# Ledger of designs, part 112: peptides against a protein of PDB entry 6DSZ

Target 1, 361 residues: chain A of PDB entry 6DSZ
Amino acid sequence: NYVVTAQKPTAVNGCVTGHFTSAEDLNLLIAKNTRLEIYVVTAEGLRPVKEVGMYGKIAVMELFRPKGESKDLLFILTAKYNACILEYKQSGESIDIITRAHGNVQDRIGRPSETGIIGIIDPECRMIGLRLYDGLFKVIPLDRDNKELKAFNIRLEELHVIDVKFLYGCQAPTICFVYQDPQGRHVKTYEVSLREKEFNKGPWKQENVEAEASMVIAVPEPFGGAIIIGQESITYHNGDKYLAIAPPIIKQSTIVCHNRVDPNGSRYLLGDMEGRLFMLLLEKEEQMDGTVTLKDLRVELLGETSIAECLTYLDNGVVFVGSRLGDSQLVKLNVDSNEQGSYVVAMETFTNLGPIVDMCV

## One batch from the design tools (peptide; made by RFdiffusion4, then SolubleMPNN)

Design b2_p15_3_s1 (from b2_p15_3, 6 letters changed)
Fold by OpenDDE base, seed 3:
Structure b2_p15_3_s1 (fold): chain B 361 residues (1-361), chain A 15 residues (1-15)
Amino acid sequence: as target 1 above (361 residues)
Amino acid sequence: SKEELQEALRELEEE
């Protein structure tokens, strides 16, 4: 019996930062195919805490904190549509990952979307939204007492959704999405009625955005609204204010991932297909009435990393670069650039051995 | 400006 020690997957397909092990601990969670790795971020670096095997490839991994929870919960959706909500529990030396809720959210009828699985969580933790199939938006209501994740579908008239997020600061859960029709790409919003299980008209829309608009970033309060990232432009819209920039530097390679640095959404990291790391900065303008509005958007090149599949800011200018195509990295952002004009220094590199063909023998 | 970027990066070390 040759116990083929199954090589552990090394390609990163998702990463998130939050307070999963405790309210005080800063955690890095890394998805590597069917494996979830949990780290504590320390001054000395990443301390491994637990590795968890999942019953399928992780397609969505999001931390969220329902009202009255002391620490974050983890939502996972697998590529086989198994959904779960996980809690970390430690009792002395015993570490357990508890499944609070689970369910299969697969539909018998539907065309899987070409842009893959999208999973999003309402910032107020009212629901989870899933774009799994064309013309459908799946809703999982978040209820504390429900061990079974129940889902329902709302018909989406827009068949070709590119990206979708929940907006911040909305009375009702509100999605913002980029979609494509025969006339081009557009941005639209819908309110999601849990009661009626339907969409209501959202607060705003933007028709005829950039043809290659590919990502939506929901911006926290006080700004609110969304950032739409394209190949040539980055735009902001909140219903009242529209702003667009077209920095030539972003035309060189497609931006493929982003991560929010500040809780208030003042700074974001952007990664492109060439491994360039950017900072997107939201400039504030304080109005005479004390309202904060967006004055401008700026994009600054920080340096080069491995090609990011996902980015997550940790703390103290440290960023985890999760790579599928190359080695993952822990990098430091420095205040001063090096001789080459880079603000990025690699602290640690995690070798990617490439796609493990799971030969299920 | 480079200075504004440096300020933004400095803020990250203070958090």
Scores: peptide ipSAE 0.533, ipTM 0.932, DockQ to the pose 0.858
Fold by OpenDDE base, seed 1:
Structure b2_p15_3_s1 (fold): chain B 361 residues (1-361), chain A 15 residues (1-15)
Amino acid sequence: as target 1 above (361 residues)
Amino acid sequence: SKEELQEALRELEEE
């Protein structure tokens, strides 16, 4: 009996940072196909804490903190539509990953979207939203006492959703999404009524955005609103203010991932298909009434990394670059550039042994 | 500006 030691997956398909193990610990969570790796971020580097096998390929992995929780919970959705909410529990040296809730959210009817699974969480933890199928938005209400994740669908008139996020600072859960119709790409918002199980009109819309607008970033308060990333442009809209930039440097390669650096949304990391790492900066303007408004957007090239599937800022200028196509990296952002003009230094490299051939035996 | 980038990067080291 050759125990074919199934080679552990090395390609990264998701990463998140938060406080999962405790309120005080900074964690890096890495999804590698069916494997979840949990690290504590320390001054000495990444300390491995736990590895968890999932019952399917991880398609969505998001940390969230419901009101009254001391630490983050983890939402996972698999490619087979198994959803769970996980909690980390430690009692002395005993470490347990507890399933708080679970469910299967597969529909019997629907066309799976070509752009894949999108999972998002309301910033106020009122619901989880899922774009699984064209013309449907699935809602999972977040209820503390519910061990069974129950979902319902709301019909979307917009059949071709490109990306979707929940907005910050909304009285009701509000989604912002890029969609495509015969007239081009557009941005729209909807309020989500849990009670009526329907969409209400959102606060704003923007018709005829850039033809290749591909990503939505929800911006926290005090700015609020959203950033829309395209091939040629980056735009901001919050209902009252619109701002667009078209930095020539982003035209060279498609931006494919992003991560927020600051809790207030002042800085973001952007990664492109050539492995270039950028910082997106939101310049503040303080108004006479004490309100903070967006003055300008800037994009700065930091350097080159492995081609990022996902990015996550840790702390102290350290970034984890999760790569599917190449080696994942832990990189340091330096204040001063090197002789080549790069602000990026690789601290650690994690060898990617290539695509896991899922030998469906 | 390069100076504004350097300031933004410096703030990361102070956190």
Scores: peptide ipSAE 0.542, ipTM 0.934, DockQ to the pose 0.854
Fold by OpenDDE base, seed 4:
Structure b2_p15_3_s1 (fold): chain B 361 residues (1-361), chain A 15 residues (1-15)
Amino acid sequence: as target 1 above (361 residues)
Amino acid sequence: SKEELQEALRELEEE
């Protein structure tokens, strides 16, 4: 009996930061294939709290805080379309991860999208949106009393969605997405009606964005709107203001991940395919009426890390670099650059033993 | 400017 000790997966395919264990604790949650690792972020580093086995590869992992919850809940979608909402409960020394709700959101009919599974949560926690199949947007209404995750589909006319996010500060849940058609790539917005189970016209659109526009970042208030990241350009749009930059430095390698640093969306981390770490800065302009508008966008090279699959800012200039291809890292952002012009210092490295193919024999 | 980046990075250490 060869007990193949199934090596634990080490490749990171997702990470999120929030307050999952308590309202006060800062947590790092790491998805490693079928495993969820939960850490508390401390001044001494990452303290492991719990490891959870999931019923499939984690495809989506998002923290959200419904109105009247004291701490964040965790939404997970697996690659097999099993959805759950998880809650951390601690009773003395007993730690339990409770399934608040679950469901399977697989459709019998639909073409799985080539760009993979996208899962997003409305910032006001009204719904979860899923792009699983071409031409469909799946909605899971968030209801506190429902242990069964029920979903419905809304037809998308745009068959080739590249990325999608919910916008902030919208009266109705509003998605912003990059899509491709025969004319190129475009950005569009839709309001999502839960009542009518349809899309309404969104506040804005931007036709003919960069051909390689690949990511949407929803920007919180006061700026609002979205950032669109391409191969050559970064653009901002909020319906009233448009701004574009084309920093030559981003042309060298494709930006593949991002994470918001500030709650107000003034700073973002960007990671590219070469392991370069950038800061995207949103310069504010305060108007005499107290309104804040975007003055400028800037991209600054911070340094080099492992190739990020995901990034998450923790605290005090510490960033977790989740890597699928290399070792994951905790890195510190320093105020002063080193002699090489890098602001990044590796604090801790987590060895990646490579893709553990769970050969289900 | 490098100064603006340094300021942005300094703010992260103060939060």
Scores: peptide ipSAE 0.539, ipTM 0.933, DockQ to the pose 0.890; fails the geometry check
Fold by OpenDDE base, seed 2:
Structure b2_p15_3_s1 (fold): chain B 361 residues (1-361), chain A 15 residues (1-15)
Amino acid sequence: as target 1 above (361 residues)
Amino acid sequence: SKEELQEALRELEEE
């Protein structure tokens, strides 16, 4: 009996930050296949708190804070469509991860989307949205008393959704998505009616965006709207204002991940397929009436890291670089560049041993 | 500008 000590997975496939362990603690949560690692961010670095074995490969991991919760809850969806909402509880030295709600959201009918699972949460915590299958948008209403996650589908006319987010500052839950049709890629918005279980017309659309538009970033208030990232361009739209930039530096490699730095959405981190780390800056203009509008977009190269699968800004210019293909890193952003022009310094490196090939013998 | 980037990076250390 060779007890093959199953090596713990080391490849990172998701990361999020928030206040999961307490209202005061800043946490980093790392998804490594079926394993969730929970850290507290400290001045000394990452302090491990708990590791949790999940019931499958983590496909979606998002923190959210429903009204009246003191700390964040964790939504997880697995690749086998098992959904749960998790809560952290500590009583002295006893640490428990409690399942608040769970359910299986698999449909018997539908083509799984080739671009994989997308899971998003409404900023006002009204619902969870899931793109699991082509031509369907699944909605999980968020109800505090519901221990069973129930979902319904709304039909999408747009069969090939590339990315989708909930917008901020909308009276009704509103999605913004990039989709592809025979004419190219487009951006569209829909309001989601929980009552009628249908889409209503959203506030805006943009037809014929860049052919390689791949990501949507929902921008918080006061700006609102969305950023659309392509291969050659970055565009902003909020229904009233449109702005586009085409910085030559982003053409060298495809941007593959992003993370918001500021709560107000003034700065973002971007990572590309070559491991380059960028800052996207939103320049504000204050109008005489006190309205804040977007003046300009800028992209600045910070330096080079491992190829990010996910990025998470922590605090004090510290960034976690979650890598699937290489070693994950904790990096510091410095005010002054080094002799090579880099603002990035590696603080810690986490060795990636590669995929655990389950040799089914 | 490089100065604007440095300002943006400095703000991260003050939080």
Scores: peptide ipSAE 0.533, ipTM 0.932, DockQ to the pose 0.851

Design b2_p15_3_s2 (from b2_p15_3, 8 letters changed)
Fold by OpenDDE base, seed 1:
Structure b2_p15_3_s2 (fold): chain B 361 residues (1-361), chain A 15 residues (1-15)
Amino acid sequence: as target 1 above (361 residues)
Amino acid sequence: SKEELKEALQKLLEE
């Protein structure tokens, strides 16, 4: 019996940074198909803590901290619609990944969306939102005592959602999404009522955005609102302020991923299909009343990396570049550019052995 | 500007 040691998946399809193992530890979590890898970020590099096999391909992986929790919990959704909330528990040298809640959120009726599964968590941890099927928004209420993840659907009139996020600083859970209709692409907001299980009118909308608007970034307070990334433009809107930039440099390749660097949303990393790494900067203006408003948006080219499927800022200018198509990397951002004008230096490279050929036996 | 990028990167490395 040749135990063909199935080669562990090496292609990265998701990554997230947070405080999963403890309140003090900075963790990097990496999704590689059905495998979850957990690291502690140290001054010496990544320390492996645990590897977890999942019962399916990881489609969504998000950290969140409910009120009263000392550390982050992990939400995972698989491609087969198995949802779970995981907790890290250490007792001496014994490490356990505890399932706090689980459920299957598959619907019997619905067209699976062509753009795949989107999973988002309300910043105030009131609910999880899922775009699984066209014309439906699934809600999982977050309840501390509920071991069974129950979901309900709200009908979306907008059948072709491109991307969706929960906004920050909203009294009620509020989604912001890019959608396409026969007239073009648009941005809309809805409040989500858990009680009535319906959408209410959101705070703002923006009709006729860029035709290739593909990503929504929810911006934390004090700015609030959202950033919309297109092929040619990056726009900000918060209901009161609108600002757009069209830097020529982003036209060369499509931005495909982003990661927030600062808790206040002043800086983001952007990755494109050519492996270019950018910094998006939000310049603040302090008003006389002490309010902070967005003054300007800027995009700066940092350098080149592997083509990112996902990006996550760690600490001290270190970025993890999760790649599906190439080798994943740890890269260092420098204050001064090298001779080639790059601010990026590769620190470590993780070999991608390519797609696991499912040998259909 | 390159100076603003430098300042942004400096803050990033000092935190």
Scores: peptide ipSAE 0.330, ipTM 0.884, DockQ to the pose 0.875; fails the geometry check
Fold by OpenDDE base, seed 4:
Structure b2_p15_3_s2 (fold): chain B 361 residues (1-361), chain A 15 residues (1-15)
Amino acid sequence: as target 1 above (361 residues)
Amino acid sequence: SKEELKEALQKLLEE
C-alpha cells in the first residue's frame, strides 16, 4: 500500500496582501492550486497562521473591505465557478475561516474565454465583476446580508476581452478593459448599472492601442484612470490625459504580472517572462490648484527573480514573488544596486517541487 | 535616472 502522501502543491498561482486576520495584521495570502495559505507578515518574516483547503483550484483571489468592515474579506472563485466570500475570525485561540457568502456562478450557456477567468472587485465594494465567458460580464452585487451570492449577466458586445478592471473614483462602478476585434486591440470603459442590469457608456475609450496590449491596471486617485501594458509600450489614460512610453527594455520579454507598491498608485512592480523585476513609476505634477496630474511614466529594472506568476509588495521593500514555474521568493529591494546593477536580493526561497503529476494509475 | 530610482526606493523603504 503505497500511501502516496499527496504532496502539497508548491506552485503558486496567486497571491494577495492585505489585512485579513485583523485590521492591524499585514497578511500574505498564497494560492497554491486548491490550497490557501495565510501568513502574517512580521519583522522576522512570514508567520504561518492557517492553511485552508478549497473545493477546487483557486482561479480568483481578491481581498476587499466593504464599508463598515474592520478588516478585509476574501473573495475566492474556483476554476469550477464556485464563489465564496471568506472572513477570518479568531476567538481566543480558535481560528475559523467563515464563509459569509457562497454561490456557483457557472452558466450553462457560454464559451469559456480563452484568456481564462477574470475576477475583479469594485474599489467601492459595490459589486464583483467576472469575465468567465465570451460576450458576458457577470455581476455579483455585494450585499452584507446576503449569504447567497447571486449573479446576473450583462451582455458584452466585445467578445474578446483580454483584461478588465474596475476604475477608481467613479460615481458608478466602471470597468476598463482591453479587447480585440478584427481591427486590433482597443480600450473601452463601461459604467455598470446594477438597477438596470446593463452597461452605460463609460467616461472614455482608446481605440487602436498596441496590438499586444495585455494588462489593465486601475490607478487610484488622485491620478485615476488606467495603465495599459503591452509588449512594447506602457500607456496611461484617464479620459483627460494620455501618456505613452516605449522603453526598449520591456521589448525583451513580455510583462506577465504586476502589483501596486503603494496605496496611491505611484509605483508598481512588473514581472516579465524572464523573471526580470521592474518598477513602474508615475511621476506627479502638482498644479497650483492642488490638482495632481501624471507628468511622466518611467520603467526601471530592479533585478532578476524567479518568473513571477504573481507579485505582491509586503512592507519595507520586501516583495513576495509567487512563482508557478520556479521557486517562490521573498526578495528585498535595496536603495543601492549591487556590483551587477541589481537592486534585488533574495531573502528566502520556497522550493517548487513542480507539477504534481497526478498519475492516476 | 538612477538617481530618481534611488530616491523612489529610499522613499519606499522609509514608509
Scores: peptide ipSAE 0.321, ipTM 0.881, DockQ to the pose 0.909; fails the geometry check
Fold by OpenDDE base, seed 3:
Parts: sequence; structure tokens; C-alpha cells
Structure b2_p15_3_s2 (fold): chain B 361 residues (1-361), chain A 15 residues (1-15)
Amino acid sequence: as target 1 above (361 residues)
Amino acid sequence: SKEELKEALQKLLEE
């Protein structure tokens, strides 16, 4: 019986950075179909720690740190709607990935959304939100003692949600989302009441955004609010401040992924469908009262990489470019451009052998 | 230091 070792998947469909193995370690977690790869980021590069098989294609992978946890926990949702919260434990040389909680969050009734599965975590770790089906927002309350992930649905009046995030700095968990109706695309906010299991009116809305607005970025304090990325424009709104830019350079290709570089949300990496890597910069203005407001937005072209499915800033100007269509890369951002005007240098390339049909035979 | 790199990247983006 030749166990043909099924070739491991190489196409990356998600990546996250955080402190999963310990409070001190910086980790890179990579989702490759049904496989989760865990690395420690070192000065020498990526050190592999563990590979984990999942019971399905990873659709959502997010790190979060509930109050009182010393390190990050990992939320995973599979394409078959199996949800779990994972913890890394090491005892000497023994490494275990422990399931703290699990559940199936599939509904018997619902139209799967055309924009796919969206999973988000409240920055204060009060809940997980899931957009799985049109017209429904699923909430998983985060409770420390609950080994079973229980979910409930809230009806969304907005049937065509494009993207959704939880906002920062909100007294109640608040979502911000782009949706489409017959009049165009719009941005709306809702507060999520866990007690009443309903939406309350959110702090702000923006009607008639760009027709191709596709992504929401929740901005941390002190700025707060959200960035909305379209085909032609990037906009910021926090209820009090509105700002829009339309840099010609972003019209050439659609921005498809983003990653926050700074904890305060002053810089983001953006990747487009041509493999261009950008830096989005939030310029600060300090007011006389000590409040920090957004002065301006700027987009800078850094260089070219593989077409990113996901981006994550590691440390020391190193970025992991997770690619589904091409080779994944570790790239370094340099202060000085090369002779071609690029600030990006490839450090390591990870060959993508294409979609391995996991024939589980 | 992480701060020096942040400053360096900030300077890069200001030039």
C-alpha cells in the first residue's frame, strides 16, 4: 500500500500575524486550504513550529486576545461552517493545539452570500460576527466558560453586504459595512445588542459611496472610524470627519487586500490584482485640545510582488505576501529605492504548485 | 530598533 503522500497545498488563502505560541513570540500563521502552518518570526527568518490539519477549507482565520489571556487565541471558520477557537500549548517539546470551543454555525435556511464568508471579531472581544448568508448577521458571543460556540442570527435589512468590520472605540459592539441596493453602494453602521439580539442605530452612515467600494478597514483609536476602499477612491469617515482621496494610481488595478502596519492605524499595506504593493498613510493633525484628527490620506507605491490574497506585516519592514495565484513571498521594505524605483526586495519565495485537488481517497 | 525602522519607513514616505 503505497500511501501516496498527498502533496501538501501550497496556495495561500489566508495569513495572520500575532502572538499565538507565547506572549513574546511573533508568529505568522498561514492557511493553505485545509492546512494551518504556524511559524515563529525570527531574525534569521521563519521557523516552522507546527502544521495542523483542519476538517475543511479554512475560510476565516483571525487572532484575538480576550481580557485576561496572556497570548492570542485563534478563531477558525471552515467553508463547511465548522467554527473553533484554538489555543497553542507547549509543555517541553510537546506541542498541542487545543480546541477551547467549537460549533457548527450552518443555517438550514439561507442563501449563501455571493461575496463569500466574512468573519470578524469585536476589538474588545465581546463577540464574533459572521456574514454567511444574505440578510443575516450571525453573532457568536465570546464567553470564557463556553466550550460550545453558540450563535444567533440578527436580520439585516441590507441584503447585499459587500464587506463588514467591527469598529474600534465603541461602547457597544458596532459594525460598519458596505452594502449595495438599487440606488448604489452605501456605508452603514449598527450597534449590536447581545441582550436584545437586535441591531440598534449606529453612530453614522454614508450614503452613495463609490459604486465599486469593496473593502472596509476599521481604524483604531485615536482616529477611530473606518476607511472605505473603492476602485477609484479611498475614503475615511468616523462620524465627525470625512475625507476622500482619488489617487490615479489605484485606478489601474483593483485593491484586493490590506493589512494594518501600525497598532494605531497610521499605516496600511494594500495589494492589488497586478501584484502592486502600496502603503496607505494616515496623516495626523493634533488639535489644540489634544485630540488627534485625520489631516489627510496618502497612497504610495512601494513596488511589485506576487498577487496577494493576503498581506501581513511582520517586523523590521518584512512583509509576508500570501499568494493564491502565484508564489508566496517574504519581502523587505527598504528606505531607499532600487534602480527601478522599487522599495520592495524579495527575501524568500515559496513555490505555489497550484490548486492541489485534495483527493481524499 | 523597531522605532528606528518605523522612523526610517516614515522618512521614506515623506521623501
Scores: peptide ipSAE 0.249, ipTM 0.788, DockQ to the pose 0.126
Fold by OpenDDE base, seed 2:
Structure b2_p15_3_s2 (fold): chain B 361 residues (1-361), chain A 15 residues (1-15)
Amino acid sequence: as target 1 above (361 residues)
Amino acid sequence: SKEELKEALQKLLEE
């Protein structure tokens, strides 16, 4: 009996940062197939706290803080549509990951979307949204007393959704999404009525965006609105203001991931398919009435890393680069470039042993 | 400009 010691998965398929272990701790959470790794970010680096085995491949992993919670909760959805909300509890040296709520959100009828599972959380923690199937948007209402995650579907007329996010600063939960039809790619918004279980007309739309528009970034207040990232262009829209840039540097490789650096949404990290790391900057203009508007968008090349599946800014210019295809990295951003013009220095590299080929012999 | 990036990175590292 060759006990093939099943090598632990090393390929990263998701990462998030927040305050999961306590209100004060900064955490890095890493998804590696069925494994969740929890770290505390320290001045000395990543301190491992706990590893958690999940009941399936992690497809969605998001931190959120409902009203009246002292620390973040973790939403996980697996590739088999098992959903849970997890809480970290520590009592002395005893560490427990508690399931606050769980449920299976699989539908018996529906075409699974070819672009995979999308999971998003309303910034005000009113609901979770899921794009699992073409022509459906699934809603999980968030209720503190509900131990069973119940979901309902809203029919979506747009059958081919590319990406979707909840917007900030909306009275009702509002989604913004890129979709494709025979005429091209478009951006649309919908308000989500929990009461009526339907979509209402959203605040704005933008028809005929770039043909390769692939990502939506929801921008916090005071800017609000969304950033749409394509192959050749980056656009901003908030219903009142539209701005587009087409920096030549982004044409060389497709941007595949992003992460917000500033809580106010002034800076973002972008990663492309060649492992280039960029900073997207939102330049503010303060009006005489104290309102803040977007003046300009800028993209700056920081350097090169492993090909990111996910990015997260930690603290003090440290970035975690989660890689599926290569080695994951901790990198440091520097104020001054090196001789090659790079602002990025690798601090630590985590070897990726590749996919565990389940040799079903 | 490189100066604007430097300023942005300086602010980031001072926080």
Scores: peptide ipSAE 0.339, ipTM 0.887, DockQ to the pose 0.882

